Peptides against a protein of PDB entry 2Q3Z. Designs and how they scored, part 20

Target 1, 272 residues: chain A of PDB entry 2Q3Z
Amino acid sequence: YVLTQQGFIYQGSAKFIKNIPWNFGQFEDGILDICLILLDVNPKFLKNAGRDCSRRSSPVYVGRVVSGMVNCNDDQGVLLGRWDNNYGDGVSPMSWIGSVDILRRWKNHGCQRVKYGQCWVFAAVACTVLRCLGIPTRVVTNYNSAHDQNSNLLIEYFRNEFGEIQGDKSEMIWNFHCWVESWMTRPDLQPGYEGWQALDPTPQEKSEGTYCCGPVPVRAIKEGDLSTKYDAPFVFAEVNADVVDWIQQDDGSVHKSINRSLIVGLKISTKS
Target 2, 254 residues: chain A of PDB entry 2Q3Z as posed
Amino acid sequence: YVLTQQGFIYQGSAKFIKNIPWNFGQFQDGILDICLILLDVNPKFLKNAGRDCSRRSSPVYVGRVGSGMVNCNDDQGVLLGRWDNNYGDGVSPMSWIGSVDILRRWKNHGCQRVKYGQCWVFAAVACTVLRCLGIPTRVVTNYNSAHDSNLLIEYFRNSEMIWNFHCWVESWMTRPDLQPGYEGWQALDPTPQEKSEGTYCCGPVPVRAIKEGDLSTKYDAPFVFAEVNADVVDWIQKSINRSLIVGLKISTKS

## One batch from the design tools (peptide; made by RFdiffusion4, then SolubleMPNN)

Design b1_p9_8_s1 (from b1_p9_8, 7 letters changed)
Fold by OpenDDE base, seed 3:
Structure b1_p9_8_s1 (fold): chain B 272 residues (1-272), chain A 9 residues (1-9)
Amino acid sequence: as target 1 above (272 residues)
Amino acid sequence: KETVAAYAE
């Protein structure tokens, strides 16, 4: 999880699982230096360098910083996300084959955001950075991954009397979503939450005002402890959200129905 | 090749 530089990232769908090879390249020339630059341009460092540096011995702190800095939202982060298939003014997310080129482009262009990334690109770059910083990290893929936007652990659809979805879907379920898990102790939590921690660098929701997510103990998610920092409800929803249909009748009444055809969550972690 | 924006349903 630290020494391996090449691996695979799972993609596709739950029924049709795919994977791509990925060069993480955490030990390639100059990559560590770039990772250190990433830390040195993070908002917390810019606000108080001494405080930021004093906290870099904490993988919890560093993990959260990296989660925020891999995306360019709110800061001088690495990647700009785009999902609308319009990538002509940059590099298609599907074109990347490793983290090294992305990080080098970012650094060489004055820490200008790299166009473009999607979830696995964000996750892979985060994995590279965290490994480079000595934090055991793996990329995780979750199929039928929910994006809960209102923190109610539900994906809600509004439907007419015929069951047709009305309006734009604000909440959604990704065919797949990638994030990372990092191994660390959690001295900031009660005993028992050491181990794998979920971190999500894809800018989906803000956490404490910044597009970042985690770390949250995988154990907490498994056991349903949603009070555990950071962002347990959001991560929990990614893998456990229920789908609810609000069916609106012509008489103005609304019927709540659980959608059992959509099963959220099928997580696969890499072994390297 | 596949975009993440694809809905599961």
Scores: peptide ipSAE 0.156, ipTM 0.827, DockQ to the pose 0.177
Fold by OpenDDE base, seed 2:
Structure b1_p9_8_s1 (fold): chain B 272 residues (1-272), chain A 9 residues (1-9)
Amino acid sequence: as target 1 above (272 residues)
Amino acid sequence: KETVAAYAE
């Protein structure tokens, strides 16, 4: 999880799983230096350099910073996300084959955001950075991954009597979504939550005012302990959200249908 | 060539 530089990232759908090769390249020349630059341009460093540096011995702190800095939302982060198939003014997210080129472009252009990324690109770059900083990290793919936007652990659809979606969808389920898991102790939590921690660098929801997510113990998610830092409800929903269909009849009556294990969640953890 | 913008319902 630290020593491997080449691996695979899983994509596609639950029914048709795909993968692409990826060069993480955490030991390639200059990459560690770029990771240190990433830390030195983060908002917390700019606000109070001494405090930020004093906390860099904590993988919990560093993981959260990296989660925020891999995306360019709210800061001088690495990647700009785009999902509308208009990539002519940059590089298509599907064109990347490794983290090294992305990080070098970011640094060489004065820490300007690189165009463009999607979930697996964000996750892969985060994986590279965290590994460079000595944190064991792996990329994770979750199929039928929910994006809960209102923190109710539900994905809600409104439908007419024929089952047709009404209005714009406010919440979505990705065919697949990628994030990372990092190994660390959690001295900030009660005993027992050491081990794999989920971190999500794709800008989906703000956490404490910043587009970042985690770290949250995988164990906490598995056991349903949603009170643990950080962002347990959001990560829980990604893999366990219930889908609610609000079906309105022509007479104005409403029927609530709840779907659970049929739709959301199929997590695959990588071995390398 | 698949984007993550494909959604499941």
Scores: peptide ipSAE 0.096, ipTM 0.814, DockQ to the pose 0.172; fails the geometry check
Fold by OpenDDE base, seed 4:
Structure b1_p9_8_s1 (fold): chain B 272 residues (1-272), chain A 9 residues (1-9)
Amino acid sequence: as target 1 above (272 residues)
Amino acid sequence: KETVAAYAE
């Protein structure tokens, strides 16, 4: 998980799984230096360099920093996300074939955000950075991945009497979503939560005021321990959210219906 | 289509 430089990232949908080759390139020339620059421009370093540096021996701390710094939200992070198919002023997320070019572009342009990324790009870059920093990391793909925006572990749709979705469809289920899992001990938690930790660098929701997510023990998610830091409810919802339809009737009444046709979550972890 | 998008119901 640290040594492999080439791998595959899974995409597509649950019914039609696809993959692309990806060059993580953590050992290519200059990449480690760029990762160190990433740490040196993070908000915590800028606020208190001594404190930040003193905590870099913690993969928990570093993982959380990297999760935030891979996206350019809130800081001088690496990638700007975009999902509307308007990529003419940058590089289409679908065009990237590896992390190296992205990181080099970022550094060479004065740590200016690179246009553009989507989930697998964010995840792949995070994977590269974490591996460079000595943290075993793998990319994970979750099909039918929920984006819970109000922390209720539900994806809620509002429908008229004909079943048509009404209003702003803010909460959604991605056909697929990618994040990373990193191996680390969790001395900050109760015993038993060492192992794979989920980290999500795609800017979906803020965690403690910053677009970052994790680390959270995969075991905690599996066992439903939502009190475990960081961001257990959000990550849990990605893989376990229930879908609820609120159906409005002509008389103004609202009927709650559990949408059993949509099953959230099918996680695939890479073996390299 | 390789873009990340909402799941089609």
Scores: peptide ipSAE 0.159, ipTM 0.818, DockQ to the pose 0.179
Fold by OpenDDE base, seed 1:
Structure b1_p9_8_s1 (fold): chain B 272 residues (1-272), chain A 9 residues (1-9)
Amino acid sequence: as target 1 above (272 residues)
Amino acid sequence: KETVAAYAE
């Protein structure tokens, strides 16, 4: 989780699990320096360098910063996400084979956002950066991963009286989604939450005004402690959300129906 | 290789 430079990232679907090889390359020449640049261009450093630097001994703090900086939302972060299959003005997310090229491109182009990434790319780059900074980290894949947008732990679909979905789906269930888990103590929490912490660098929801997510103890998610910082409800929903259909009748009444055909969450932690 | 997409019912 720190020393391994080559590994696999799991993709596909719950029924058809796939994997790709990935070069994390945390010990390749210049990569550590690039990771330090990433820290030095983060918004918190730009706002107050002394305060930011004083907090870099905390893996909780660093993890949260990295989560925000791996995506280019809100800052001079590394990757721009795109999911519409129009990648002609950049590099297809599916073309990447490692984190090293991405980080080098970012640095060599003046910290300009790299086009393009999707969840596993975000996760893999975050994994590389965190490992470089001495934080044990692994990539996690969650199949049938929910994106809860209104913090109610539900994926909600609106349907007409015939059961047909009305309008665009506001909330989504990804066929798969990747994030990272990092090993750290949590002195900022009650005892017992040390260990693996979930961090999600894919820009899905804002946390305290920034597209970042975590760290949140995996234990807290498992035990349903949604009060635990950071972003426990969102991460909980990724792996545990229920799917609800709201069936609207002509008279204006709405019927709530639990959709049992859509089962959220099948998490796989990587071994390398 | 496939992109990340919404899960189909």
Scores: peptide ipSAE 0.104, ipTM 0.801, DockQ to the pose 0.170

Design b1_p9_8_s2 (from b1_p9_8, 7 letters changed)
Fold by OpenDDE base, seed 2:
Structure b1_p9_8_s2 (fold): chain B 272 residues (1-272), chain A 9 residues (1-9)
Amino acid sequence: as target 1 above (272 residues)
Amino acid sequence: KETDAALAY
């Protein structure tokens, strides 16, 4: 989880799992230096360098910083996300084969955001950075992954009496979504939450005002301890959200139905 | 080549 430089990232769908090879390249020349630059341009360093540096011995702190800095939202982060198939002014997310080229482009262009990334690209770059910094990290793929926007642990669809979806879809389910898990102790939590921690660098929701997510103990998610920092409800929903249809009848009555045909969550943790 | 996509429901 630290020494492996080449691996695979899982994609596709739950029924048709695919994978691509990926060069994480955490030990390639200059990559560690780029990771240190990433830390030195983060908003917390710019606000108070001494305080930021004093906390870099904490993998909890560093993990949260990296989660925020891999995306360019709110800061001088690495990647700009794009999902609309319009990539002519940059590089298609599907074209990347490793983290090294992305990080080098970012640094060589004065820490300007690289166009473009999607979930597996964000996750892979985060994995590289965290490994460079000595934090054991793996990429995780979750199929039928929910994006809960209102922290109610539900994916809600609103329909008329004919079953037609009303309005724009805010909440959604990805065919697949990628994030990372990092191994660390949690001295900031009650005993027993050491081990794998989920971190999500894809800009989906703000956490404490920044597009970042985690770290949250995988154990807390498994046990349903949603009070555990950071972002336990959001990560829990990614793998466990219920899908609810709200059906409004012509008479104004509202019916709630839980969708049993679509099951949220099928997580695959990589071994390398 | 895979693209992030949302399922309808």
Scores: peptide ipSAE 0.134, ipTM 0.795, DockQ to the pose 0.166
Fold by OpenDDE base, seed 1:
Structure b1_p9_8_s2 (fold): chain B 272 residues (1-272), chain A 9 residues (1-9)
Amino acid sequence: as target 1 above (272 residues)
Amino acid sequence: KETDAALAY
């Protein structure tokens, strides 16, 4: 989780699990320096360098910064996400074979966002950066992963009287989604929440005004402690959300139906 | 080819 430079990232679907090899390359030449640049261009450093630097001894603080900086939303972060299959003006997310090339491109182009990433790319780069900074980190894949947008722990679909989905799906379930888990103590929480902490660098929802997510104790998610910072409800929903169909009738009445055919969450932690 | 996409029914 710190020393391994090559590993696998799991993809595909719950029924058809796939994997790709990935070079994390945290010990390759210049990569640590690039990770330090990432910290030095983060919004908190730019706002108050002294305060930011004083907090870099905290893996909680650093993890949250890295989660925000791996995506280019809100800052000079590393990767621009794209999912519409139009990658001609950049590099297809499926083309990457490691974090090293991505980080080098980012740095060599003046910290300009690299096009393009998807969840496993974000997660893998975050994993590399966190490992470089001495934080034990692994990539996690969650199949049938929910994206809850209104913090109600539900994935909601609106349907007409015939059961047809109406309008755009605001909330969604990914076939798979990747994030990272990092090992750290949580002195900012009550005792017992040390260990693996979930961090999600894919820009899905804002946390305290920034596209970042976590760290949140894996234990808190397992036990359903949704008051635990950071972003426990969102991460909980990724792995545990229920699916609800709202069936609208012509008279304006709405019927709630629990959709048991869609089971959210099958988490796999990587071994390397 | 979408690798990370929303599921549909």
Scores: peptide ipSAE 0.167, ipTM 0.800, DockQ to the pose 0.171
Fold by OpenDDE base, seed 4:
Structure b1_p9_8_s2 (fold): chain B 272 residues (1-272), chain A 9 residues (1-9)
Amino acid sequence: as target 1 above (272 residues)
Amino acid sequence: KETDAALAY
């Protein structure tokens, strides 16, 4: 997980799984140096360099920093996300074939955000950075991945009497979503939560005021321990959210319907 | 779809 420089990232949909080759390139010239720059421009370093540096021996701390710094939200992070198919002023997320070019562009332009990324790009860059820093990491794809915005573990749709979705579609289910899992001990948690930890660098929700997510033990998610830091409810919802339809009738009444046709979550982890 | 997209339901 540290040594492999080339791999595949899974995309598409649950019914039509696709993959793309990706060059993580963690051992290519200058990449480690760029990863160190990433740490040195993070908000925590800028606020208190000594404290930040003293904590860099913790993969928990570093993982959380990297999760935040791979996106450019809140900081001088690497990638700007965009999903509206308007990429003319940058590089289409679909055009990237590896992390190296992205990281080099970021550094060479004075740590200016690179346009553009989507989930697998964020995940792949995070994977590269974490591997460079000696943290075993893999990219994970989750099909029918929920984005819970209000931390209720539900994806809620509001529908009219004809079943048409009304209003804001802020909560959603992605056809696929990518994040990373990193192997680390969790001395900050109760025993038994060592192993794979989920980290999500795609700027979906804020965690403690910053667009970052994790690390959270994969075991905690599997067992439904939502009290486990960091961000267990959000990550749990990505893979386990229930879908609820709120159907408005002509008389103004609202009917709650559990949408059993929508099954959230099908996680695939890479083996490299 | 190659892009991230919400499923239309």
Scores: peptide ipSAE 0.186, ipTM 0.802, DockQ to the pose 0.180
Fold by OpenDDE base, seed 5:
Structure b1_p9_8_s2 (fold): chain B 272 residues (1-272), chain A 9 residues (1-9)
Amino acid sequence: as target 1 above (272 residues)
Amino acid sequence: KETDAALAY
């Protein structure tokens, strides 16, 4: 989880699981320095360098910073996400074979965002950075992964009486989604929440004003303790949201239908 | 081509 530089990332769908090889390369030349630059350009450092530096001994703090800085949303972060299949002005997310080139490109271009990433790219880069900083980290893939936008633990579809989807369909279920889990103690929580912590660097929802997610104890998610920081409801929903169809009739009445055919969550944790 | 796309079953 710290020493391995080569690994696999799981992709595809629940029915057709795939994997790709990935070079995390946390010990390659200059990578640690780039990770330190990442910390030095984070918004908290820019706001108060002394305070930020004083907190870098905390994996909880650093993990949260990294989850925000791996994406370029709201800061000088590493990767710009794109999912519309228009990658001509950058590198296709599917073209990356490792974190090293991404990080080097970011640094060498003055910490300008690298185009482009998707979930596994974000996760892999975060994994590299966290490992560089001495935090045991693994990439996790969750199939049928929910994106809950309103923290109600539901994926909601609005339909007319004919079953036609209405509105923007803002909430969604990914065929797969990747994030990372990092091993750390949680002195900021009650005893028992040490261990694997979920961190999601893909910019999906804002947490305390920044596109970041976690760390949240995997145990808390498993046990349904949604009161634990950070972002427990969101991460819980990724792996265990219910799907609801809201069917509006001509008379304006609304019928709730639980979609039992769509089961959210099938998590695979890497062993390296 | 493996993309992070919405589930379309």
Scores: peptide ipSAE 0.212, ipTM 0.812, DockQ to the pose 0.174; fails the geometry check

Design b1_p9_8_s3 (from b1_p9_8, 7 letters changed)
Fold by OpenDDE base, seed 4:
Structure b1_p9_8_s3 (fold): chain B 272 residues (1-272), chain A 9 residues (1-9)
Amino acid sequence: as target 1 above (272 residues)
Amino acid sequence: KETEAALAY
């Protein structure tokens, strides 16, 4: 989880699982230096360098910083996300084959955001950075992954009598979503939450005002302990949200659809 | 062309 430089990232759908090879390249020339630059341009360092540096011995702290800095939201982060298939002014997310080129581009262009990333690109870059910093990390893929925007642990759709989705379509279930899990102790939590911690660098929701997510103990998610920092409800929803599909009638009545069944979440962790 | 997208159902 620290030494492997090449691996696979799982994609596709639950029914049709795919994978791509990925070069994490954490030991390639200059990559560690770039990771250190990433830390030195983070908002917390810019605000108080001494305090930031004093906390870099904590993988919890560093993990959260990296989660925020891999995306360019809110800061001088690495990647700009885009999902609309308009990538002509950059590099298509599907074109990347490793983290090294992305990180080098970022650094070489004065820490300007790289265009473009999607979930697996964010996750892979985060994995590289965390491994460089000595934190055992793996990429995780979750199929039928929910994006809960209102923290109610539900994904709700509203449809008319013809099955057409009405109103806000912001909440969704991704065919797949990627994030990372990092191994660390959690001295900031009650005993028993050491081990794999979920971190999500894809800018989906803000955590304490910043587009970052985690670390949260995988155990806490498994056990349904939503009080555990950081961002347990959001991560829990990614893998366990209930789906409600409402049908609206002309008379104004609303009822749950029984025409479909959907199960959120099928997590696959790499074993490299 | 594989992209991150919402399930179509």
Scores: peptide ipSAE 0.097, ipTM 0.779, DockQ to the pose 0.172
Fold by OpenDDE base, seed 1:
Parts: structure tokens; sequence; C-alpha cells
Structure b1_p9_8_s3 (fold): chain B 272 residues (1-272), chain A 9 residues (1-9)
């Protein structure tokens, strides 16, 4: 999880799992320097360099910074996400075969955002950076992954009396979603939460005002400890959310129906 | 190749 430079990223769907080869390349020439640049352009460094540098010994702190800096939301981060199949002014997310080219492009263009990424690209780049900084990290794929926007652990759909979806499906379930898990101690938490920590660099929700996510102990998610920092409810929902259909009648009454036919969450971790 | 944007539901 630190020394391997080539691996696989899992994609597809729960019933039809696919994978692609990926070059993480954390030991290739210049990559460490680029990772250090990433730290040196983060908002916390720009605000107070001394304080930021003093905290870089903490994998908790670094992990959270990296999750925010891999996406270009709110900062000079690495990747711009796009999901609408219009990639003509950049590189299709599906075209990338490794993190090295992405990081080099970012640096060589003055830390300008690279177009474009999707979840596995964000996760893979984060994995490279974290490994480069000495943090054991793996890419995780979760099939039928929920995106909860209102922190109620539900994916809610609103329907009229005829069962037709009303309004935008703001909350959604991805066919698959990727993030990373990093191994670290958690001195900022009660004992027992050391080990794998989930970090999600795909810009989905803001955490403390920034598009970042985690670290949160995998154990906390498994045990349902939603009070655990950072972002336990969101990560919990990714793998455990219930799907609710709200049927609204003309009189304003609402009927609740839980869809149990859809299983949220099938998580697999990479071996490299 | 399929994008992440495909909904499971």
Amino acid sequence: as target 1 above (272 residues)
Amino acid sequence: KETEAALAY
C-alpha cells in the first residue's frame, strides 16, 4: 500500500465488476516534489505557513488537506470534475492510465486545474499523493454508492400520485464510487479508531466549508458511530443509506415508501 | 467506457 506503483481500480456495476490498470507512480521522478508543491499551495499554508508546516507530521491533517487539494474546488487543486460527457476542451476522465501524467500536467501548467476527472481519477491521484507522503493508502470502490445531501442518511425521491418523479434528483446513487482509505492512528479520537480511515477527494459535499471528506475511521462507519470526525454521517450514508420514495398527494399529504429492492453499498478494496 | 454519472436508481 506504499511501495506498489502499479495496480487496479475497480469500476462497472455490482453485477458486472470491471477493473482498469493504473500507474500510481509515487516513486517516479519529480512526483514527490509535486506532492510537496500541492501542500505548499493549499489554503491553510497560504493563510499561515508556519502553522500548516507544523501540522504536516499528522497524517490526519495531511489526509484532510490532500482530500481537499486533489479537487480544484475552493483552491488551486489538481482536478476539475465533469460528468456530462463533454470533454472536448480537455482529457476524458476515461483516458487516464495513471496519476503521474495528471500531476505533471498540473505542475507544468502553473498549478492550473487539470480537465477532467471523475471519482476513480480523484481517488487514484489522492492515493498517489498520500503514498508519496508515506501514508499507506488504497483505492476503494463502492457499488451502488449513495450521495446524501442533507445528512439524514436517506436517499429521497419525490413522486406525484401517479408515481412520477418530481423535481431534480439532487440526491443520487452512483453505479460505483471511488475514494481512498489510509492507515493512520487517530490521537484526536477515543482509543480504538486507529487503522483504515476513509478519505473522499471527489467534490460531493462541503466539510467545514471546503470540498473535502474525512478522515473517518472505517471502524466508526462499520459500528455506526456518526459522531466521529470527520464526516461520518456522509461516509456512512455512502455505504448504508436507505432509499425513500415520497408520494405527494394533491391535498399535500405525503406517503413514505422504503425501497428495499435497491441495496446501497458493496465495498471492495484494492490489493495494491 | 461508462462514466460514473450512471445512476443505480
Scores: peptide ipSAE 0.046, ipTM 0.769, DockQ to the pose 0.176
Fold by OpenDDE base, seed 3:
Structure b1_p9_8_s3 (fold): chain B 272 residues (1-272), chain A 9 residues (1-9)
Amino acid sequence: as target 1 above (272 residues)
Amino acid sequence: KETEAALAY
């Protein structure tokens, strides 16, 4: 989880699992230095360098910073996400084969955001950075991954009387979504929450004003302890959200129905 | 062309 530089990232769908090879390259020349630059340009450092540096011994703190800095939202982060298939002014997310080129491009262009990433790219870069910083980390793929936007642990679809989806889907289920899990102690939590912590660098929802997510103990998610910082409800929903259909009738009445055809969550952790 | 996509059902 620290020493392995090459691995696979799982993609596709639950029924048709695919994978791509990925070079994490955490030991390649200059990569550690770039990771340190990433820390030195984070908003917390810019606000108070001494305070930020004093916290860098905490993998909890560092993990959260990295989660925020891998995406360029809110800061001088590494990657700009794009999902509309218009990548002509950059690099298609599907073209990347490793983290090294991304990080080098970012650094070499004055910490300018790299175009473009999607979830597995964000996760892979985060994995590289965290490994560089000595934090055991692995990429995780979750199939049928929910994106809960209103923190109600539900994915809600609005439908007409014929079952047709009405309007734009605000909440959604990804065919797959990737994030990382990092191994760390959690002295900031009750005993027993040490171990794998979920971190999600894909900009989906803001956490304390920043597009970042975690760390949250995998155990807390498994046990349904949604009070556990950070962002337990969001991560829980990614793997456990219920799908609800709101069916509007002609008379204006609304019927709530649990959608049993959509099962959220099938998490696969990588071995390397 | 492996992209992220939303599932409707």
Scores: peptide ipSAE 0.152, ipTM 0.802, DockQ to the pose 0.169
Fold by OpenDDE base, seed 2:
Structure b1_p9_8_s3 (fold): chain B 272 residues (1-272), chain A 9 residues (1-9)
Amino acid sequence: as target 1 above (272 residues)
Amino acid sequence: KETEAALAY
């Protein structure tokens, strides 16, 4: 989880699982230096360098910083996400074969955001950075992954009596979504939550004002302890959300249908 | 050519 530089990232769908090879390259020349630059341009460092540096011994702190800095939404982060198939002014997310080129481009262009990334690209770059910083990390893929936007653990669709979607669809389910899991102790939590922690660098929802996610103990998610820092409800929903169909009849009556087993969640953790 | 995409439900 630290020494492996080449691996695979799972993609596709639950019924048709695919994978791509990926060069994480955490030991290639200059990559560690780029990771240190990433830390030195983060908003917390710019606000108070002494405090930021004093906390870099904490994998919890560093993991959260990296989660935020891999995307460029609130800072001088690495990647700009794009999902509309218009990539002519950059590099298609599907074209990347490793983290090294991305990180080098970012640094060589004065920490300018690299165009473009999607979930597996964000996850892979985060994995590289965390490994460089000595944190054991792996990429995770979840099929039929829910994006809960209002922290209610539900994906809600509004339909008419004919089953047609009404209004703008906000909440969604991805065919697949990638994030990372990192191994660390959690002295900031009650005993028993050491081990794998989920971190999601894809900009989906803000956490404490920044597009970042985690770390949250995988154990907490499995046990349903949603009070644990950080972002347990969001990560829980990614793998466990119920889908609710609100069906409104012409007379104003409403019918609710809840479904899970047909839709959300199949997590694959890598072994490398 | 695989993109991250929303599922139809």
Scores: peptide ipSAE 0.050, ipTM 0.764, DockQ to the pose 0.166

